Peptides against a protein of PDB entry 5H65. Designs and how they scored, part 24

Target 1, 294 residues: chain A of PDB entry 5H65
Amino acid sequence: QYLERTPLCAILKQKAPQQYRIRAKLRSYKPRRLFQSVKLHCPKCHLLQEVPHEGDLDIIFQDGATKTPDVKLQNTSLYDSKIWTTKNQKGRKVAVHFVKNNGILPLSNECLLLIEGGTLSEICKLSNKFNSVIPVRSGHEDLELLDLSAPFLIQGTIHHYGCKQCSSLRSIQNLNSLVDKTSWIPSSVAEALGIVPLQYVFVMTFTLDDGTGVLEAYLMDSDKFFQIPASEVLMDDDLQKSVDMIMDMFCPPGIKIDAYPWLECFIKSYNVTNGTDNQICYQIFDTTVAEDVI

## One batch from the design tools (peptide)

Design b1_p15_1_s1 (made by RFdiffusion4, then SolubleMPNN; from b1_p15_1, 9 letters changed)
Fold by OpenDDE base, seed 2:
Order: structure tokens, then C-alpha cells, then sequence
Structure b1_p15_1_s1 (fold): chain B 294 residues (1-294), chain A 15 residues (1-15)
């Protein structure tokens, strides 16, 4: 789409909703910490959630590890099961179920593991070696996803989460519906298990200034604005540095705003109801900063 | 819009 550039002073006087093209300087932004700007977003109910921290996951998996795997659910047509007894004082049972493709175990780099009773550390070790990992528990008649508060799928360093509100979980045997049991595409796994996958998003507030006015605009973006996936940034130091460099470029410390680079972007206005009060807010959309710096 | 309301609420909490 094409829009003519509009000064902020003019935008601030207009009713919502409208779309604008602007040229402004980034006076400031919140939050300043990258890890605080990455959230999980549901495309269905639109709830924003925090990305669980390691400590949160530790608790979930520790609790799951107190449950004994059901022997009756081991070694089905879908998976082969291996059981470990830990060396700790309690002798914790850990089950790893190797999902088969047409009755054949795939190569490690193509194999999906269902982990029952593992700690976060153990799960991470396995996810580093195998293509995909799903934390599970023994249900009444089948294995089931452990907890939507934890990842439903771990691939390398990427944690895939599902929406508790919108998901209607199905048992693990529903993975049989997947024709290809080697690639384990997150969306396909989610669909098979009745999960609405959450999306990683950058959530930031920008204070924009073009010399005619000051406007606060929100950014909610997965991978377009920085050309960096929000889903990967938390686990990649280089990507984190890249985001930091971009933000430092727009907001260089110790320098006057007059020397800041200009940012061209699209913003849309919208009405927000807060009780009886109506407020006009602004959101950045369809913008890539790498292409819009002038 | 539920999305916009959620975004606004989150943005406010980040200040």
C-alpha cells in the first residue's frame, strides 16, 4: 500500500481508525531489556503471555518427574519405549518413547522423542541430540501432552508453546494422522494434538518525534520489523546483539535527538476503551527498519 | 479489538 507522508502534529488531531505513513525519530523506547520485549501471542484469542523462564519450566518438569510412567502405554505401534531409573535417592523413572515412521525408527536427526518424567536438564540434553522432543505424561488410555505451560515441542533451542485458552488437547496417538513422521513441522504437530500454537512477538512502545509533535506507538511484530525472528532471538547471542545494535543506532546514548536517524514507518490509529474513557492509540505495522532508515 | 486491547494493556505495563 501507498500513503503520503503525514506530520505527527496532523495525525494527533485526527480521529481513529486511520493509517498513516510517517517520518520520525525514535526519541525513546520501552522496555529497554530485550528479554522483556519478547512475548507469546495467541492468534485466536489475542492474549499476550510471558515466555516462561527456566525456573518456571524446572518446576513443571520436576512435578512431572514425580509421576511413574504407565507400563501399559509403552511400546505401541507408534513408538518404541526405553526406561531409565535415575541414580538419585528416589530412583526416578524416565521414559523416552521413540516415534516410528511406518513401524521403522528414523535417524536421530529425524526422530521425535516423547519424554515422560524427565527434568529440564535431561530434556535439553536430548533435544540437542534429536530433532524433536515432546514432554508427555501417562493418561488414562494414552500418552498425553504434559502441560501447556511448558513447550509442547522442543526443536533444538526453539521452544514451541500452545494457548491454554484456545487449545483442546488430544492424545498422542493422534500423531498417527501425520503422513510424514520425520520432519515434525510445529504447526502440523499442533494441529494433530489440538493445540493452537502461540507466536513469538516483539512488543515495544516507541516514542516518535518528527519535530512537529510527539507520538507514542506500539510495536507488535514477529519477524518483519528487525528482520529477526522473535522465536529465535532469546536463544541466539548474535541475534540479540543485532537487535541491540539496531536500537542503539536509532537511540544512540549520549547524543542529542537532532543527530538521530530518521525512521520511516507505517502507523495505524485505533480506539481503546478504558472504562468510560476513550483513547486513541497507535501501532506500527508493515515496517522494516533496515529499509526505512534515511 | 481484543488484540489491540491486549497490546495496549501490555504496553502500558512496560512503562
Amino acid sequence: as target 1 above (294 residues)
Amino acid sequence: SAELQSLDATARSLK
Scores: peptide ipSAE 0.017, ipTM 0.536, DockQ to the pose 0.718
Fold by OpenDDE base, seed 3:
Structure b1_p15_1_s1 (fold): chain B 294 residues (1-294), chain A 15 residues (1-15)
Amino acid sequence: as target 1 above (294 residues)
Amino acid sequence: SAELQSLDATARSLK
């Protein structure tokens, strides 16, 4: 994609919508904390949501753990079930259902676990040992997803979430529609269960200055801008350091803006209506910073 | 668009 470079002063005078190529310095950005910039985005209704905190998940799973697994729903053609009773917590029942592939239990690294009554800690431990984990509960006639406020699928350290507004949940037996019951692709699992997957995105506001003018541009990007997936950054210290390094490179603390590197970006303008007020806003698009440092 | 409106609202909350 090629556009002539346009100075910010000229852009600020033009009507929206339009696309521009710019060369500017990153004067400042918000939020400063990485964890505050990571959100969940629905591709259908476009709602932005906060990533649930550990404390939020603890509450959800604690509540789920108060429910006793239904014996009638154990050991189906889809899964084999094992039950544990804790010695504490008044004998809490935990059910783990091992999903079979064509009636055969797959290898641990390819196995999907359905967990009923597990704590967050227990679920995380299982997700580190097995390929995939789905938190579930006993429904009236089948196992069901526990809660869309919690991950519908956990793979290692990655939590996959679904949109409450756009999803129409189906029972767990709908996983039978999946031909491959070893890879457990999140999108396939979501489709089978009637879930609209949410996307991890970086959401930031950049203040850009090219010496002719200053404008604020919004960034909403999943993996292109930093060449780092937003879905993985929260659980990976090295990736967090990398993002911090990139931001420090473009907006180094303790030095003047004159010494900042130039950032080349694509931005698009658009109209926003807030009540009776109309304004023009700007969004960064199709930009990778690793290739745009000059 | 709905996406842009949602983004703008979220961005404003970050200020």
Scores: peptide ipSAE 0.018, ipTM 0.573, DockQ to the pose 0.716
Fold by OpenDDE base, seed 1:
Structure b1_p15_1_s1 (fold): chain B 294 residues (1-294), chain A 15 residues (1-15)
Amino acid sequence: as target 1 above (294 residues)
Amino acid sequence: SAELQSLDATARSLK
């Protein structure tokens, strides 16, 4: 993409909507802490949500663990079931359902587990050893997804979430619609279960200054800007360090703005009405910082 | 758009 460079002072005088190419310094940005910038975005209703905290998930799975697995729903054509009884005072029942491919159990690295009554710790342990894990509960006629406030699918350290507003949940037996029951692509699983997957996004506010003017531009991006997936950054210390390094490069602490590097990026303007107030806002788009440093 | 509204709301919360 190519646009002629426009100074900020000229942009600030223009009506919206328009697209611009700019060269500016990053005076400041918010939020300063990376974990606060990672959100979940629905591609359908566009609602932004917080990524659930570990404590939030603990509560959800603890509540789920208070319910006993229904024996009538165990060992179907879709899955083989195994039950564990914990040695704690409560004697909690945990059911693991191993999803079969055409009646045959796949290899562990290709197997989908349905977990009923498991704690977050137990689920994470299983997800580290098996390909995929879905937290479930016993419904009236079939297993069902436990809670959309928790991940509908866990693969390694990646938590896949669904939109409560846009999803219309279907029972677990709908996984039968998947021809290949070994790959377990998140989007395919979501479609089978009536889930609209949420997308991890970076959400930040940049204050940009090119010497002619200053404006605030918002960044909402999943993996292009940093060339780092927002879906992986929270679970990877090295990726977090990389993002921090990039931000420190553009906005170095303890240094005057005159010494800051130039950031070349694209911004688009748009109109916002808040009550009686009408203002023009700006959003960064189609920008990769690694390629746009001058 | 809904996307822009969500972005604006989030941005305001970050200020």
Scores: peptide ipSAE 0.017, ipTM 0.573, DockQ to the pose 0.701
Fold by OpenDDE base, seed 4:
Structure b1_p15_1_s1 (fold): chain B 294 residues (1-294), chain A 15 residues (1-15)
Amino acid sequence: as target 1 above (294 residues)
Amino acid sequence: SAELQSLDATARSLK
């Protein structure tokens, strides 16, 4: 699609909804801290949620660790189970279930672990060694996902979350429906377990100024704007550095706005109702930060 | 849309 560049002063006078191409300077942005801009978004109900902090997860897994694994749920056709008793913490029982592919244990880099009674630290250690980890608990007749407030799947440093509102959880044996029990694609796992996966998104507010007017535009983007996945940025220092560098480039601290580079964006306007008042808001879309800054 | 409304609400709360 082709859009002519429109000055902000003209845009501010027009009704919504409309799409525009603009060229403006980034006067300021919120939030200033990167970790505050990363949210979880449900594609179905569109709820935005905070990414759980380590402390939040500690509490969830600590609570889960108070429950003893059910012996009758161990060692099924789907998985082989191993039990450990911790030397501290009053002899806490930890169960690790190794999911088999056609009755055979796969290689560690292809293996899915179901962990029952594990702490965050233990889960993280396992996720670094094995491809995939699912925190689980003993249900009535089968293992079940521990808690949607925690990741339903951990792969390396990536935490996959599900929507509490939209998900209808199914027991772990539903993983049998997966033909390939080696790749453990998050979407496939989610589907098997009745989970609506949440999407990591950058959520930011840009104050844009082109000299003719000032406009606030919202950014909600997963991986296009920065060309960096929101799902990975929180756990990767290099990616964080890159985002910070980009933002500093467009909005350098201690420098006058006259020296700021120009940012080219697509924005769309939309109507929002605040009680009895109607206002027009703007969202950035289909925009990738260019390497060549003018 | 629900998405835009949610975005707006969240964006306004950002600091």
Scores: peptide ipSAE 0.017, ipTM 0.563, DockQ to the pose 0.808

Design b1_p15_1_s2 (made by RFdiffusion4, then SolubleMPNN; from b1_p15_1, 8 letters changed)
Fold by OpenDDE base, seed 5:
Structure b1_p15_1_s2 (fold): chain B 294 residues (1-294), chain A 15 residues (1-15)
Amino acid sequence: as target 1 above (294 residues)
Amino acid sequence: SLELQSLEETARSLE
């Protein structure tokens, strides 16, 4: 969209809500660590959550591995099952269910695996070999999603999470509603299982200065601002380096702000009420960073 | 099926 550029000093005097186009320098930003800026956001209840780390997932899957797969739930029209005892000291019972497409097993790169009793390491290995993995457990009458605190779907290195507050989980047989059981689109899987998928987002606060004024702007963006998906950045060193390079470009350490490049972006103002105090805040929107001539 | 056996063996080998 088109908006006339407005200096920050003028914006700071105006009432909210309004939309602006600005040109400013990035004086500073927080958090400084990239991994601290990546969050999970629910599009329905708008809750922001931390991305579970490896230690969190280890606990969940270790607990799940203490449960024995129910023999009655093996080998249905939806999936073929294989169970074996691990070779490790624990001798766990692990079940892998291979989801069929119209009664036929697809190729490994198109196959969805339902994993019962696996560790995080084992699940990750399987997700690298097969297209998709869902951690499950034996329910009363059907397989069920293991835990919404863990990914409901793993594809390669991407972990897909669901909102505990907004989701109403359905049993695994509801995957039958999917016409195509080869592509396993995360949103389709979520819909079939009653999951409200969470969105990976970059969450940052920018301090912007155009020489006429200074304001803080909030950034919550999934893939537009950096042109890098927040869903992939935590598991890809090259993407992490790219984001760091972008931030260093706009906010280079060890030099004066006079030498900083200009950042062009859109911001919107909005009102926040804290008791009797009314505050105007700002959020960046519809913005892709690009190099600008100093 | 042969395909299932192959997939199962692959999965088990990743233990």
Scores: peptide ipSAE 0.046, ipTM 0.768, DockQ to the pose 0.012
Fold by OpenDDE base, seed 2:
Structure b1_p15_1_s2 (fold): chain B 294 residues (1-294), chain A 15 residues (1-15)
Amino acid sequence: as target 1 above (294 residues)
Amino acid sequence: SLELQSLEETARSLE
């Protein structure tokens, strides 16, 4: 779709919804802290959620660790189980279930672990070693996902979350529906377990100025705008630095806006109703800054 | 199996 460049002053006078191509300077943006700009977004209900902090996860897994694994649920056709008492003073029961592929244990780097009773630290260590880990608990008839407030899948340093509102959880045995039990694609795992996966997104508000007018535009983007995945940025210092550099480039501190680079982007207008009040808002879409710097 | 034991030992070592 081709759009002519439209000055902000003209856009500000038009009704919504419409799409525009603009060229403007980034006068300012919020939030200023990167970690505050990364959220979880549900593609179905469109709710935005905060990414749980380590402390939040600690509590969840500590609570889970107080429950004893059900012996009756160990060693099924889907997984082989090992249970042990931890060496620490608490002596909690921990069960690890190794998911098999056609009755055979895969290599460690391809094996999905179901962990019951593990701490965050232990789970993270396991995810680094085995790549894929699902925190679970003993249900009445099968293992079940521990808690959607925690990751349903941890792969390396990436935590995959599900939407509590939209998910209809199914028991672990539904992983049998997956033909390939080695790659453990998050979306496939989610589908098998009835989970609507949340998406990591950058959420920012840009104040744009092209000299004719000033406009605030909302940015909600997962990986296109910065060409950096929001899902990875929180756990990668280099990616964080890259985002910071990009933002500093467009909005350098201590420098007058006259010296700012021009940003070309697409924005769409939309109506927002708050009671009797109608407001037109703007959102950036289909924009990659690396390609739009002039 | 031997493979399972190896994996289990690895998991336990990560306590």
Scores: peptide ipSAE 0.048, ipTM 0.770, DockQ to the pose 0.012
Fold by OpenDDE base, seed 1:
Structure b1_p15_1_s2 (fold): chain B 294 residues (1-294), chain A 15 residues (1-15)
Amino acid sequence: as target 1 above (294 residues)
Amino acid sequence: SLELQSLEETARSLE
């Protein structure tokens, strides 16, 4: 796409909605801390929510661990089950169900584990070894997803979440609808279980200044702006450093804005009404910083 | 099965 460059002073005088190409300096941005800028977004209801913290997950899994696996739900055509009683003071019963592919257990790196009664630590260890893990609980007639407040699927260090508002959960036996029970594509798992998967997004507010005017622009992006997936950044120190480096490049601390580099990007204006209050807002779109540095 | 036993042992060792 191509648009002529428009100065901010001109943009600020125009009605919405419109699209613009701009060249401006990043005067400031919010939030400053990366972990606060990563959110979960529902593609259907468009609500934003916070990524659960480790402490939140601990509570959920601790609660789940108080429930005893139902013996009647073990060893189905879909999975083989093993139950352990922990040797610690709690004496928890932990059930691991190994999902079979056409009645045959796959290799460990291709095997989906369904876990009942596991702690966050145990689940994370299993996800690192087996790659794919789903926290579950015993329902009335079948295993069910434990809680949408926790990941419905953990693959390595990646936590996949679902929307509570838009999801209509189905029992675990619906995984039978998957022809290939070795790859465990998150979207396929979600579809089988009636889950609307949430998307990791960077959410930031940029204050842009081109010398003619100042404009606040909203950024909501998954992987294009930084060329870094929002879904991976929280669990990867190197990716975090990369994002920080990029932001420091455009908004370097300790120097005046006159020395800041120019940022070229696309913004779109849109109307926002709140009662009698009508305002024009701006959002960054179709922009990759690595390609737009001058 | 031998495969199940192997997987079970691995899972248990990770607890």
Scores: peptide ipSAE 0.047, ipTM 0.771, DockQ to the pose 0.012
Fold by OpenDDE base, seed 4:
Structure b1_p15_1_s2 (fold): chain B 294 residues (1-294), chain A 15 residues (1-15)
Amino acid sequence: as target 1 above (294 residues)
Amino acid sequence: SLELQSLEETARSLE
């Protein structure tokens, strides 16, 4: 697609919806903290929610750890089970189920673990050692996902979440439908378990100024704008620094806006109606950050 | 299997 560049002053006078190509300076942005800009987005119901904090997850897994694994659900055709009692004052019963591929246990880097009764710390350690971890609980007739408020799948430092509203959870035995039980692609796991996976997105508001006018534009993007995946940024200090560097480049602190680089991007206008009030809003789309070379 | 035992031991060691 090609759009002719339009000055902001002209855009501000036009009706929505329309698409524009603009060249403007980033006067300011919010939120200023990166961790506040990362959200979870449902592609189906479009609900935005906060990424759970470690404290929230601790509570969920602590609650799960109070439940005793059901012996009847151990050692199925899908997985082999090992149970042990922790050496702490509470003496927790922990069960780890090793999912098999065609009756054969995969290598550790390809193995999916189902864990009952683990703490957040223990689960994270396992996810770093093994390929994939799913926190589960004993259901009536099968293992079930522990809680959609927690990740349904943890792979290394990546936490995969599902939408509570749109998901219709199925029991763990539905993983049998997967032909490949070694790679454990998050989307495939989600589909098998009836989960609508949430997407990590950057959510920001940019104040853009091209000298002719000022416009606020909304950004919701997963990996295109910064060329950095929102799903990885919270757990990677280097990626965080990179995003901060990019933002500082376009909006450098302590200097006048005249010295700011030019940002080229696409924006679309849309109408928002609240009762009798009609407002035109703007959203950035199909944009990778780039500056004009002066 | 020997592989299972190894994995189980590894998992427990991460407690």
Scores: peptide ipSAE 0.049, ipTM 0.772, DockQ to the pose 0.012

Design b1_p15_1_s3 (made by RFdiffusion4, then SolubleMPNN; from b1_p15_1, 8 letters changed)
Fold by OpenDDE base, seed 1:
Structure b1_p15_1_s3 (fold): chain B 294 residues (1-294), chain A 15 residues (1-15)
Amino acid sequence: as target 1 above (294 residues)
Amino acid sequence: SEELKSLEETASSLE
């Protein structure tokens, strides 16, 4: 899209809603820590949620490990099951169910594992060797997803989460509806299980200054702004470094704002009502970071 | 099956 550049001083005087193209310096931004800027967003209810920390997941899986797998639910047409009894002090039982494709076990790189009673460490190890892992528990008549507070699907280092509010969970046997039981597309798995998948997003507030005025603009973006997926950044040191470098480039510490590079972006204004107070807010949209060379 | 044993071996080695 194309819009003429509008100075911030002019924008600040106009009614919402409107769209603008701006050229401004990034005076400051919040939050400063990257891990605080990555959130989970529901596309249906639009709630923003924190990405669970490792400690949170440890607790969930530890609790799950206290429950014994139901023998009646092992070895179905959908999956073959193996049970281990740990030799540690707890002696917990771990069940791994290998999902079959048309009654045939696939190769490990195409195989989905359903795991009962696994720790986070064990699940992570398995996710590095198999295509995907779903933490599950024994329900009354079928295996069920363990907890939407934990990932419903783990692929390598990528954790896929679902919305508790919008999801209506279905039992594991609903995976039978998937024609392709080798690729394990997250959206397909989610659909089969009645899960509304959450989206990883960068959430930041930018203070923009073009010398004529100053305004705050909200950023909520999954992969366009930085050209880096929010879904991968928390688990990849190189991607984290890249984001940090980009932010440092536009907002270098210890340097006067006059020396900052110009940021070109699109912003939209919108009205927000809080009681009797009407405010105009701004959001960055359809923007990939670029330095103005003019 | 041979396939199951292979998968089980892989899983067992990781836990």
Scores: peptide ipSAE 0.099, ipTM 0.811, DockQ to the pose 0.012
Fold by OpenDDE base, seed 3:
Structure b1_p15_1_s3 (fold): chain B 294 residues (1-294), chain A 15 residues (1-15)
Amino acid sequence: as target 1 above (294 residues)
Amino acid sequence: SEELKSLEETASSLE
C-alpha cells in the first residue's frame, strides 16, 4: 500500500495503531554489538531468547556424554549405528546413527547423523562432513532429541533451535514420515519431531530523528532489513562486516548527525500496556536498507 | 554394507 511520508512530529501526536512511511536519520542504535542484537524468536508464542553460547552447548553435550547409548536402540530400519569408545576419556561411548533413505545409506553430503555422547567439537566436525547432525539420547523405546537448549539440527555452521514452550517432542522414529531423507529441510525435520523452530532475528532499537522530532523504533527482522540472514551472521565474518558497514554508513562514528544519510523506512505504532500506563511504541517493518557497501 | 563402512570411516576420522 502506498503511504505518504509523514514527519515524526506528526506521528508522535497520533493514536495507535497506525502505519507510516518516514524519512529520518539514525541518530543512534542499541545494542551496539552485533552479537547482542541477534536473538531467537518463536513465531508462535513470540518469546525472545538468547542464542546459546558455545560454553552453554559444551555443558549440555558434556552432560549428554555421561549417558551410555542403549544397545537395544541401535540399527533400526531408519538408521545404522556405530559406537566408539574413547581411549582418553575413561571410555566415553559415542554412538553415531546414520539415517537411511528407503533402507539405503545416502552419500555423506546427503546423510543425517544422529549422535549420542558427542562433544560440541566432534559434532561440529561431523556437521562439516555430513549434511546434518541431530544430537540425541537414548529414550525408553527410541532415540529422542537430547535437549531443546541445544540445536535440534546442525547443518554446516547453522544451528537450528526449537521452542521449549511450544514444542511437543516426538521420538526419532517420526523421521520416517519424511519423504525426502536427503535434503533434510529444517522445517520438515522440526515438524516430524514436534518442534516449533525458532527464528534468528536482529533485534535493535533505533533512535530516529528527522529534524521535526525524535522517535525510538524497534527492529525485529530475520533477513529483510540488511538482506543478510540473522541465522548466518554470527558464524560468518564477512556478513558481520557487511552489517557493521551498513550501520556505520547510517550512523557513522565521529561524524555529526547533520552529515548522516537519510533513512527511508516504514514504521507501525502499537499500544503497550504496563499496569495502568498506556504507551505507544513503534516498530520498523517491511524495510530494506541494504546498499552496495562492498 | 560398504556404504556404512565408508561413512564410519569418515566419522571415525574425526575422533
Scores: peptide ipSAE 0.104, ipTM 0.808, DockQ to the pose 0.012
Fold by OpenDDE base, seed 5:
Structure b1_p15_1_s3 (fold): chain B 294 residues (1-294), chain A 15 residues (1-15)
Amino acid sequence: as target 1 above (294 residues)
Amino acid sequence: SEELKSLEETASSLE
């Protein structure tokens, strides 16, 4: 949509909801630390959640490792199983299930692993050699997803999470519904297992100033604003540096705001009611930051 | 199968 540029002073006087194109300087932003700005968002219930830390995952997988794999659930039509005992960890039993495609084992780069009793370190190592890894546990009649507090799918360095509130988990055998068992698309896996996948998003508050007025705008974006996916940024130092460079470009430390570059973006206004108080808020949308600095 | 053995060995070697 074509929108004419509107000064902030004019926007601040108007009723919501409306859409605007603006040109403003980024006076400040929060949070200042990138890792604090990355959240998980449910597209169904709209809950924002923190991305679990390594320590959180360690606890979950340690707890899972206390459970013994059920022998009755090994070697089905869906997967071939291998169980071994660790040498140095009190005889911990680890089970790996290799998912087959029409009864045939695929190559490692196409293979989905189901793992019981694995540590975070072991799972991460496996995810570097195989297409995908799902942490599982032995249920009553079938393998089940271990815990939605942990990733339901790990692909390389990407951890895919599901919403605890909105998901209705189904057993692992439901993966049989997938026609293609070589390209493990996260959304397809989620659908088969009854999972509502969470989305990685950047969540930030920008203070914008165009010289006529100042307003705060909310940013919730997955991959458009920075042209960097929020799902990958936490695990990639180069991507983190890129985001930091972008933010430093628009809001350079130790420099006066008069020297800041102009940011062009779209914002939408909306009403928020808190008791008797009616407030107009603003959100950035459909915006990609340009590399060219004016 | 030979492929299964190869996959199992790969997985086992990571411990």
Scores: peptide ipSAE 0.097, ipTM 0.808, DockQ to the pose 0.012
Fold by OpenDDE base, seed 4:
Structure b1_p15_1_s3 (fold): chain B 294 residues (1-294), chain A 15 residues (1-15)
Amino acid sequence: as target 1 above (294 residues)
Amino acid sequence: SEELKSLEETASSLE
């Protein structure tokens, strides 16, 4: 949809909600560190969550490793099971379940592993060798997802998380509902297990200045703004560098704002009520930053 | 099965 450019000074005087096309300079942005700008967002309850740190996951998997796999749940029609006893001081038992497709074991690059008692390091190693990994535990009647505080699905370096509030977990045998047990599409896995997947999003606050006025605009975007998926950026140094380069381009350190390039974007205003106080806020939408900014 | 053995060997090698 076509929108004429509106100066910030005019926007600041108008009531919400409205949509605008603007041309402004990025005076500053928060947070400055990329890792702080990536969040998990629930599409249903709209809760924003922090991406768990490695240390957080270590704790979860360490706790899981204290549990003994239930022998009764091994070797079903859905999966073949193998158990190892670690050679470390704890002698923990690790169970790996290889999910079958119509009774046939797929190739490693198509195979889903269910793991009990694995450490983060072990899980990560497995995820590099197999299609995907689900950390699980022995439930009463079936294997179950270990913990929604950890990824429900790990594919390579991508960690897929679910919303604790909106999910109603189902047992692992519900994976039988999947016709194709080779591709392991995250959304399909989530649906089968009753999980509402969280979405990786960039969350930033931009201070925009066009010379007529200054306003703060909120950015929540998954993959459009930078043309880089938020889901991949934390685990890819090259993507991180790319985002940093883009931000440095628009907001270069050590120079005056007069030399900054112009950013063209769409913003929408909306009302936020805090008790008796009404505030107008702004959000960036439908915007892709140009790489050929002059 | 041979496939299982292969997968098990792969998994065990990561221990």
Scores: peptide ipSAE 0.101, ipTM 0.810, DockQ to the pose 0.012

